# Designs tried in a protein design run: peptides against a protein of PDB entry 4Y8H. Part 106

Target 1, 222 residues: chain A of PDB entry 4Y8H
Amino acid sequence: TTIVGVKFNNGVVIAADTRSTQGPIVADKNCAKLHRISPKIWCAGAGTAADTEAVTQLIGSNIELHSLYTSREPRVVSALQMLKQHLFKYQGHIGAYLIVAGVDPTGSHLFSIHAHGSTDVGYYLSLGSGSLAAMAVLESHWKQDLTKEEAIKLASDAIQAGIWNDLGSGSNVDVCVMEIGKDAEYLRNYLTPNVREEKQKSYKFPRGTTAVLKESIVNICD

## One batch from the design tools (peptide; made by RFdiffusion4, then SolubleMPNN)

Design b2_p27_4_s4 (from b2_p27_4, 13 letters changed)
Fold by OpenDDE base, seed 4:
Structure b2_p27_4_s4 (fold): chain B 222 residues (1-222), chain A 27 residues (1-27)
Amino acid sequence: as target 1 above (222 residues)
Amino acid sequence: GPVSLGGSPEDGEKIKELKAEEEEKLK
């Protein structure tokens, strides 16, 4: 898995790859790793898929109830606190680590949470087996005052670095954009590099073109 | 780089403070 978050001038972007693995096997080529906690608060999940989904659904339900009760838009820090408390309570027995991001009346926010409940704060974050490759891209290209488009590109490039360099990452890039004053934009399969590559493999390259050997994940279960 | 905080519930207020400082630096 490669998941990233990037703050920009008016919001935050999160992105993820879509490969799911079970041991040495690719279980799903198009797994959704971006989860909605609330309309404007999303997370990217890594670790155990079942744990990630269970935790995010639980917190999402509680945040919704809290929002209804208070008649206020939910805050990212509230979601963060609830997630931290839950993960900390189980001391890493829940195999979920998350990037949590969103917009609320206090602004845009980006956090990461480890399985044992520790939290990081930053302008850009990466988690998962591809996190080092992603972080190399982020550290090289992040700047202050990114535009929405620059942040989407940076996040996508970081995910692609994970896809190319990490066997645990692959397939497509999902993106969620949370901009202040706007609805969240969930861009499922924002990039589909494997589909493009399959199309490119159908092209007869002219004699003398060095073929870039791209590893294609072949589903052996056909 | 990112600032790391512990997993305790008490870290919530510190996270808010650090976040506010970071947001001011982005402006």
Scores: peptide ipSAE 0.012, ipTM 0.326, DockQ to the pose 0.022
Fold by OpenDDE base, seed 5:
Structure b2_p27_4_s4 (fold): chain B 222 residues (1-222), chain A 27 residues (1-27)
Amino acid sequence: as target 1 above (222 residues)
Amino acid sequence: GPVSLGGSPEDGEKIKELKAEEEEKLK
């Protein structure tokens, strides 16, 4: 796995590859590693697939309940604390490594959480087996005041570095963009560099159109 | 075993080793 987060001038981007493995075997070529905690707070997960999914779903449910009771938009720090406490309780028995990012009334945030519950803060972060390859790209090309487009490109380039250099990473690039004052943009299969042309033909998309499945999650505030 | 996503660079090295061993067994 390669997962990254990048802050930009008005928000945060997270990205992930889509390979899952079972030992030396590719288990899934299109595994979703980006998880929604709330409409504007997302996680990227590395480690054990079941653990990353379970922990993010649990915290997502708790955050949703908390938001309903408080009538307030959830804060990224609240999600971070809940995730941290949960992972710390299990002291590394849960194999979840997370990049947590989002926007809230206090601004944009980017954090990482290791399986033992330690947390880091940064303008750019990488985790997973491909994290070193990704970090090399991030360190080389990150600058202050990135635009949204520059941040998406940087994150995608970092994931691709993981895909090319890490056997645990591969296939597609998923992206989630969280910009202040906007809905989150989940870009499933934003890049499909390893998709054979034959599979692209089965999707009636013209040659050269990356089928960006843009899911706009509209917060229906009732 | 559980589906692994590789949480650390160390996990990536293990995957490389396992793959190399499998390739050697196929020769």
Scores: peptide ipSAE 0.271, ipTM 0.802, DockQ to the pose 0.818
Fold by OpenDDE base, seed 3:
Structure b2_p27_4_s4 (fold): chain B 222 residues (1-222), chain A 27 residues (1-27)
Amino acid sequence: as target 1 above (222 residues)
Amino acid sequence: GPVSLGGSPEDGEKIKELKAEEEEKLK
């Protein structure tokens, strides 16, 4: 899996590849890894498909109930806190790694959550087996004040780097754009590259290197 | 086995190893 998030001047973009695997076998070439938590809050999931789906659906349902009760648009930080608390409660037993992004009345937000409940904040993030290849692209080409189009391109290029260099990543690129003051744009199969199997670079995950440029561990303590 | 959204068999084993290492660090 390769999943990324990129902030731009007026919002945030998330993107994912569409390969799922069962051991050495490609289980699905067109798996959806982008999940809607609320109309303007989306996440990308890596890890176990069942765990990522179950967690995102649970938090989505709770956020919907909270939004209905308060008559307020949900906040990305609320979704983040609920996801973090849930993952922390299970202490890594849930195989879910998430990029959470969205827009709310406080602005645009981009976070990541690891299976043990740690959270990162950044202008760009990558997770999954293709994350190193994706991060190399993001670090090389990210700049301040990206336009929507530049952010979509950067996110897509980063996913493609994962697709080309990671066996766990492949097939298509899905994109979700969340711009302030607009409806979310879910672009299923935004790119369908006919990627010939290029020679796999073995990206050994270095222990603990989620390359987060600005790792602010926001301890959302109660 | 469970359908993984990512990982070569090596990545599935590494995710298991990382899970095991994280479980050991939390103990």
Scores: peptide ipSAE 0.039, ipTM 0.481, DockQ to the pose 0.234
Fold by OpenDDE base, seed 1:
Structure b2_p27_4_s4 (fold): chain B 222 residues (1-222), chain A 27 residues (1-27)
Amino acid sequence: as target 1 above (222 residues)
Amino acid sequence: GPVSLGGSPEDGEKIKELKAEEEEKLK
């Protein structure tokens, strides 16, 4: 997985790849890793898919209820706190790592949460097995006062770096743009890079190495 | 087995280190 967040002048962008794995097997080529907590607060999930979905749904429901009772727009920091408390309660047994981002009456926000409950704040963040490759792109190209378009490009380039350099990342790029004063824009499959069949560089395996030449993905639909 | 999206605790530590380095560069 590669997930990223990037702040821009008037909001925040999050992006994710769409590969899911089950051990050494690609389980899904088009897994949705961006989740809506509220209309203007989204998260990107890494770790166990089921845990990420369950946590985000629970927090989303609680935030919605809280918003209704308070007659206030949800705050990103409230979502962050609830997520952190939930993850901490399970002492890391929940295998979820999250980038949480959004816009609220206090502005635009970008946070990350680790399974053990640590939180980080930044103008750009990356998580997942492809996070190092993504971070290299972010560090190289991030600047203050990014436009929306520049932020989308930067986020997508960072995800692509993860896709190209991390076996745990792959397929498509999903993007969610949260701009102050606007509705969130969820761009499912914003990029569908033709996975160039990585031409298996014919690694001339030394004589005697059995090259696993064909990976067949069998969809077992029960 | 569980479907994994990837991401290890090790990734989090590396990110923290990278952020700390960035904060030092911005000072």
Scores: peptide ipSAE 0.027, ipTM 0.429, DockQ to the pose 0.280; fails the geometry check

Design b2_p27_6_s2 (from b2_p27_6, 18 letters changed)
Fold by OpenDDE base, seed 4:
Structure b2_p27_6_s2 (fold): chain B 222 residues (1-222), chain A 27 residues (1-27)
Amino acid sequence: as target 1 above (222 residues)
Amino acid sequence: TAAIAALESTGSLELVKEREEAAKLLE
């Protein structure tokens, strides 16, 4: 996995690759790693797929209830606090590594959370097996006062570094843009740089290509 | 599956790692 977050002048962008793996196996070529906690608070997840999905849904539900109870729009720091307390309670056994970002009445925010419940803050962040590849791009090209377009490009370039160089990352780039005063813009498959060409051959062979050496019929019913 | 049920009964750290390997990972 390669996940990134980048702050820009009027908001925050997160991005992710779309490969899921099971050891040496590509389990899903186009999975979604961006999750909605609330309408304007999204996260990217690395680690155990089920844990990232489940923990974000749980906190998303609790954030909605909290928002209704307080009559206030959800805050990113509230989601951060709920996530970290939950993860800490389970002492790293919930394998969720998250980049949490959003906009709220207090501004734009970008955080990361590790499975043991530690949290970080920054203008740009990366997590996952592709995080070093992504960070190489971020460290080379990040600057203060990024525009929305520059931040989307930087985030997508950082994800592509993971796609090309990390075994755990691949296929497509998903993006979510959260700008102050606007609705969140979820861009599923923003980039699709790995479209496969038409197969040159078919593996459909005529009947009889493989000779039948022996046949037996076994009754398995009573 | 029977394998998942067997893994649920043993709370060892090693089994958690094996579950993680068997689980769909977002590495």
Scores: peptide ipSAE 0.142, ipTM 0.523, DockQ to the pose 0.053; fails the geometry check
Fold by OpenDDE base, seed 3:
Structure b2_p27_6_s2 (fold): chain B 222 residues (1-222), chain A 27 residues (1-27)
Amino acid sequence: as target 1 above (222 residues)
Amino acid sequence: TAAIAALESTGSLELVKEREEAAKLLE
């Protein structure tokens, strides 16, 4: 997995690759690693696929209830706190590694969470087996005061570094853009750089391609 | 298994082959 987050002048972008694996096997070539916690709070997940999905759904449900109870829009720091306390309680047994990002009434935010419940803050972050490949791109090309378009490009270039150089990463780039004062923009398969070419040969053979070489009739007696 | 649970608790992305075969991973 390669997942990244990048802050820009008026919001935050997260991106992910679309490969899931079972050891050396590609289990899914086009899985979704971006999860909605709330309309304007999204996360990217690495680790165990079931745990990343389940924990984000659980916290998403609790954030909705909290928002209704308080009559307030959800805050990214509330989601962060709920996630880290849940993960810490299970001492790393829930294999979820998350980049959490969003916009709320206090501004734009970008955080990471590890399975043991530690959290980090940054203007750019990467996680997963492809994180070093992604971070090499981020460290080389990140600058302050990025535009939306520059941040989307930087995030997608960082994911592509994972796609090309990490065995655990592959296929496509998914993006979610969260800009202050706008709805979240989820861009499923924003880039599809690994479309398979047409096969040179068809493997459909006409009936009778394999000849019958011998025939025998046997009486089966009881 | 206890071995799988122990590896999960370490936060290691390098899982035992048995777990890798049984579960979809986002490495």
Scores: peptide ipSAE 0.117, ipTM 0.486, DockQ to the pose 0.072; fails the geometry check
Fold by OpenDDE base, seed 5:
Parts: sequence; C-alpha cells; structure tokens
Structure b2_p27_6_s2 (fold): chain B 222 residues (1-222), chain A 27 residues (1-27)
Amino acid sequence: as target 1 above (222 residues)
Amino acid sequence: TAAIAALESTGSLELVKEREEAAKLLE
C-alpha cells in the first residue's frame, strides 16, 4: 500500500493506490483504500484491509452519533482521538495504519495514526509499504502554499512512486479532496496507468485440435 | 512484500506474516 496526505492552501487531499495482496498474490487489483468517516472527513488505510474498514466504520458511526448529540459538525480531531484510543486499547492487534484528513469548522487537518495508537501531524504524510517511495517524491516537490491542483498532482505523483517501486502497491490512484467550504470530492480511479493491453495469444484452440484416435461406446448398465 | 518491509523496520514482522496468511493486506 501507498497512502499519502497533502495539505494545500484551502484544504487537504488524500490519495491511495488500489492493490490488495494476500502474501505473494494480488487479491484485488482495484480495491478502495479511501474511507469516509464523515462527509468531510476521510481516511486512507494501510495494514489489514478488514481492520482498516471496520475501525473506520465504527468510528464513523460514533462520530455521527456524537455530531447529532452535540449538534455540531464532526471534527477531525474528534475522529483522531477516537481512533487512537480504540487502537491503543487493542495494543496494535487491530492492524490499521491511517492517514486521517478533513475539513471542519476549525479548518483543514491532516494526521496519521499507527496501529498502536500513536499519532502524527504534518503538512504531508505517507504510510504503507510504499511510504518511502512516496516520501521521496513528497520531500522533493512539496512546498508551502500549494494550490488544489498542485496538491492533487503531488499526491498522485507520490502514489505513482509507490505503484512503480513498491511490490505491495499497484494499479490505480484514488484521490479524495476536502476543500474548505465545499463538499468532499472523491475521485475513484483518478488515474488508471496500468490498463492491460489486449492479450496477444490465446490458449483456446478449436475443438478437434487434438485428434480423436479411437472411440468406443460401452454399456455400463447390467 | 512492502508491508513486510515497512513492518520489518518496526519489529512487527511476525504479526504481519500471520495476518498475511489470514487476511487481505493493504500493503
């Protein structure tokens, strides 16, 4: 997995690759690693697919209840706190590594969470097995005061670095843009750089390619 | 796998291997 988050001048973007693996096997070529916690709070997950999905759904449900109870829009820091406390309780046994980002009434936010419940903050972050490949791109090209378009490009370039250089990453780039004052823009398969060409050969031969040398009909009923 | 490589750096390799056998990973 390669997941990234990048802050820009008016919001935050997260991006992910779309490969899921099971050992040496590509289990899913086009899985979704971006999860909605709330309408304007999204996360990208690395680690165990089931754990990332389950924990984000659980916290998403609790955030919705909290929002209704408080009559307030969900806050990224609330999601962060709930996630980290949950993950810490399970001492890393829930294999969720998350980049959590969003916009709320307090502004735009970008955080990361590790499975043991530690959290980081930054203007750009990467996690997953492709994180070093992604970070090489981020460190080379990140600047202060990115535009939306520059941030999407930077995030997608960082994911592509994972796609090309990390065995655990592959296929497509998914993006979610959370801009202040706008709805979240989920761009499923924003880039599809790995479309397979038509197969040049087929192993499906016409019937009769292997000749029938002899036929016999035997009655097997007494 | 890259997830293994990332977790090798954290000493969590055994946990990763066990989970790789049981579940789809987002490496």
Scores: peptide ipSAE 0.126, ipTM 0.476, DockQ to the pose 0.080; fails the geometry check
Fold by OpenDDE base, seed 1:
Structure b2_p27_6_s2 (fold): chain B 222 residues (1-222), chain A 27 residues (1-27)
Amino acid sequence: as target 1 above (222 residues)
Amino acid sequence: TAAIAALESTGSLELVKEREEAAKLLE
């Protein structure tokens, strides 16, 4: 997996590759690794696929209830706190490694969470087996005061570095853009750089194509 | 191996190894 987050001047972008694995096997070539916590709070997940999905759904449900109870829009820091406390309680046995990002009434935010409940903050972050490949791109090209378009390009270039250089990463680039004052923009398969060319030949042959080289009739009854 | 070193960057390598055969992973 390669997942990244990048802050820009008016929001935050997250991106992910679309490969899932089971040991040496590609289990899914086009899985979704971006999850919605709330309408304007999204996360990217690495680790165990079931755990990343389940924990984000659980916290998403509780964030909605909390929002209704407090009559306040969901905050990224609330999601962060709920996620880290849940993960810490299970002592790393829930294999979720998350980049959590969003916009709320306090601004734009970008965090990461590890399975044992530690958290980090930054203007750009990467996680997954492809994180070093992604970070090489981020460290080379990140600057302060990125535009939305520059941030989307930087995030997608960082994911592509994982796709091309990490065995655990592959296929496509998914993107989610969260800009202040706008709805979240989920761009499923924003880039599809691994589309295979059309097969040049048909594998369907007419009946009788296989020649009979020899025939024998054997009586099997006495 | 290069694969093990890469997985260390994700987090707990021990948890990944334990679940590698049993679960679908997002490495």
Scores: peptide ipSAE 0.114, ipTM 0.475, DockQ to the pose 0.077; fails the geometry check

Design b2_p27_6_s3 (from b2_p27_6, 15 letters changed)
Fold by OpenDDE base, seed 3:
Structure b2_p27_6_s3 (fold): chain B 222 residues (1-222), chain A 27 residues (1-27)
Amino acid sequence: as target 1 above (222 residues)
Amino acid sequence: VAEIAARESTGSAELVAKRKAEAAALL
């Protein structure tokens, strides 16, 4: 997996690749790694697919209940705290590595969470097996005061570095943009750089392509 | 006999754990 987050002047963008693996096998070529915690709070997940999905749904449900109870829009730091306390309780046995981002009444936020419940803050972040390939792009091209368009480009270029250089990453780029004062913009398959060409050959041959050279009937009962 | 059965059981448990980790979809 390659997942990234990038802050820009008026919000935050997260992006992910779309490969899922099972050891040496590509399990899914176009899985979704971006999850909605709330309308304006999204995360990207790396690690165990079931754990990333289940933990984000659990915290998403609890954030909705908390929002109703408090009569307030949910805050990114509330989701961060709930996620880290849950993950820490399970001592890293829940294999979720998350970039959590969003907008709330306090502004735009970007955080990372590891499976043991540690958390980081930054203007740009990467996680997953492709994180070093992504970080090489981020460190080379990140600047202060990015525009929305520059941040989407930087995030998508960083995901592409994972797609091309990391075995655990591949296929497509998904993006979610969270801008202050706007709805979240979820861009499923924002880039599809790995469209497979038509196969020149098929392994489906007509029946009878392999000739029967010899047939013999043997009585097995005396 | 007991050590061979323990090594086969541990090797089977490690193989099952490795297959279970390989069977989990990773992102």
Scores: peptide ipSAE 0.315, ipTM 0.671, DockQ to the pose 0.044; fails the geometry check
Fold by OpenDDE base, seed 5:
Structure b2_p27_6_s3 (fold): chain B 222 residues (1-222), chain A 27 residues (1-27)
Amino acid sequence: as target 1 above (222 residues)
Amino acid sequence: VAEIAARESTGSAELVAKRKAEAAALL
């Protein structure tokens, strides 16, 4: 997996590749690694697919209940704290590595969470097996005061570095843009750089391509 | 006997954990 987050002048973007693996096998070529915690808070997941989905759904449900109880829009720091405490309780046995991003009444936020419950903060972040390939692009091209378009390009270029150079990453780029004062823009398959061309030849030969040289019927019942 | 059973149980638990990790879809 390659997942990234990038802050821009008026919000945050997250992006992911779409490969799932089972040892040496590609299990899914077009899985979704971007999960909605709330309407304006999204995360990207690396690690165990079932754990990333289950933990984000659990915290998403608790964030909705908390929002209703408090009569307040959900905050990214509330999701971060709930995820951190849950993952720490399970001592890294829940194999979820998350980039959590969003917009709330306090502004735009970008965080990372590891399976043991450690958290970090940054203007740009990468996680997964492709994280070093992504980080090489981020360190080379990140600047302050990115536009929305520059941040989407930087995030998608960083995911492509994982797609091309990491065995655990592949297929497509998914993007989610969270801009202050707007709805979240989920761009499923924003880039599809691995579409196979049409097969030049068919390996289905007509009947009779292999000739029958001899036929013999032998009765084997006495 | 107890030490062989403990090594077989740890080796079985590691093999089960490895097979479970190989069977789990990873991202």
Scores: peptide ipSAE 0.306, ipTM 0.663, DockQ to the pose 0.042; fails the geometry check
Fold by OpenDDE base, seed 2:
Formats: structure tokens, C-alpha cells, sequence
Structure b2_p27_6_s3 (fold): chain B 222 residues (1-222), chain A 27 residues (1-27)
């Protein structure tokens, strides 16, 4: 997996690749690694696919209840705190590595969470097996005061570095843009750089293409 | 005898744990 988050002047973007693996097998070529916690709070997941999905759904449900109870829009720091406390409780046995990002009444936020419940903050972050490939792009091209378009490009270029250089990453780039004062823009398959051309040949041959060299009828019953 | 059985049991448990981890979908 390659997942990234990038802050820009008026919000935050997260992006992910779309490969899932089972050992040496590509299990899914176009899985969704971007999860909605709330309308304006999204995360990208690396690690165990089931754990990333289940933990984000659980916290998403509890964030909705908390929002209703408090009569307040969900906060990214609330999601962060709930996720980290849950993951810490399970001592890293829940294999979820998350980039959590969003916009709330306090502004735009970007965090990472590891399976043992540690958390980081940054203007740009990467996680997963492709994180070093992504970080090489981020460190080379990140600047302060990025525009929305520059941040989407930087995030997508960083994911592509994972797609090309990490065995655990592949296929497509998914993007979610969370801008202050706007709805979240989920761009499923924002880039599809691995579209296969149409198969030029078929393995369906005419009958008789393979010659029968010998035939024998054997009575098995007397 | 007991130490060999314990090493085979631990090696089998590690192999089973590794195979179970390989069977999970990873991101």
C-alpha cells in the first residue's frame, strides 16, 4: 500500500493506491483504501484490510453518535483520539495504519496513526510499504502554501511513485479532497495509469485445430 | 525429546501464524 496526505492553503488531500495483496497474490486490483469517517473526515488505510475497514466503520458510527449528542460537527481530533485509544487497547493486534484527515469548525487537519496507537502530525505524510517511494516525491516537491491543484498533483505523484516502485502498491490513484467551506470531493480512480489494451488474440480456436492422432474404444464392462 | 517437541511445536505455530498472515488481505 501507498497512502499519502498533503495539507494545502484551504484544506487537506488524501490519496491511495488501489492494490490489495495476499502474500504474492494480487487479491484486488481496484480496492478502495479511502474510508469516510464522517462527511468531512476521511482516512486512508494500510495494513490488514479487514481491520482498516472495521475500525474506521466503528469510529465513524461513534463519531456520528457523538456529533448528535454534542450538537456539533465532528472534529478530526475526536476521530484521532477514538482511533488511537481503540488501537492502543488492542496492543497492535488490530493491524490498522491510518492517515486521518479532514475539515471541521477548527480548520483543516492531517494526522497518522499506527497500529499500536501512536500518532503523528504533519503537513505531508505517507504510510504503507510504498511510503518511502511516496516520501521521496513529497520531500522533493512539497512547499508551503500549496494550492488545491498543486496538492492533488503532489499527492497523486507520490502515490504513483508507490505504484511504480513498491510491490505492495499498484493499479490506480484514488483521491479525496477536503476543502474548508466545501463538501468532500471523493475522486475514485482519479488516475488509471495501468489500463490494459484490448487483447489482440483469442484462445478460442476453430474445431479441428488440434488433430486427433489416435482413437481407441475400450469396453470396460463385459 | 521434550526440547525437540517444543521446537517443532513452536516452528509449527510460527509456520501456521505466517500462513494465516499470508491468507489475510493486506493493503
Amino acid sequence: as target 1 above (222 residues)
Amino acid sequence: VAEIAARESTGSAELVAKRKAEAAALL
Scores: peptide ipSAE 0.319, ipTM 0.675, DockQ to the pose 0.042; fails the geometry check
Fold by OpenDDE base, seed 1:
Structure b2_p27_6_s3 (fold): chain B 222 residues (1-222), chain A 27 residues (1-27)
Amino acid sequence: as target 1 above (222 residues)
Amino acid sequence: VAEIAARESTGSAELVAKRKAEAAALL
């Protein structure tokens, strides 16, 4: 997996590749690694697929209840705190590595969470097996005061570095843009750089194409 | 004998844990 987050002047973007693996096998070529915690709070997941999905759904449900109870819009720091406390309770046995990002009444936020419950903050972040390939692009091209378009490009270029160089990453680029004062923009398959050319030939032949060269009837009953 | 059995059991547990991790869908 390659997942990234990039802050820009008026919000945050997260992006992910779409490969799932089972050891040396590509299990899914076009899985979704971007999860909605709330309408304006999204995360990208690396690690165990089931754990990333289950933990983000659990915290998403509890964030909705907390929002209703407090009569307040969900905050990224609340999701961060709930996720880290849950993951820490399970001592890293829940194999979820998350980039959590969003917009709330306090502004735009970008965090990472590791399976043992540690958390980081940054203007740009990468996680997963492709994180070093992504970070090489981020360190080379990140600047302060990015525009929305520059941040989407930078995030997409960083995911592509994972797609091309990491065995655990591949296929497509998914993007989610969270801008202050707007709805979240989920761009499923924003880039599809691995579309295979159409097969030039078919192995579907008319019935009877294979000639019978010899026939023999053998009695199987003695 | 007991140390070999303990190493084989730990090696088997690590191999089983590795195979279980390889059997899970990873992102």
Scores: peptide ipSAE 0.314, ipTM 0.669, DockQ to the pose 0.043; fails the geometry check

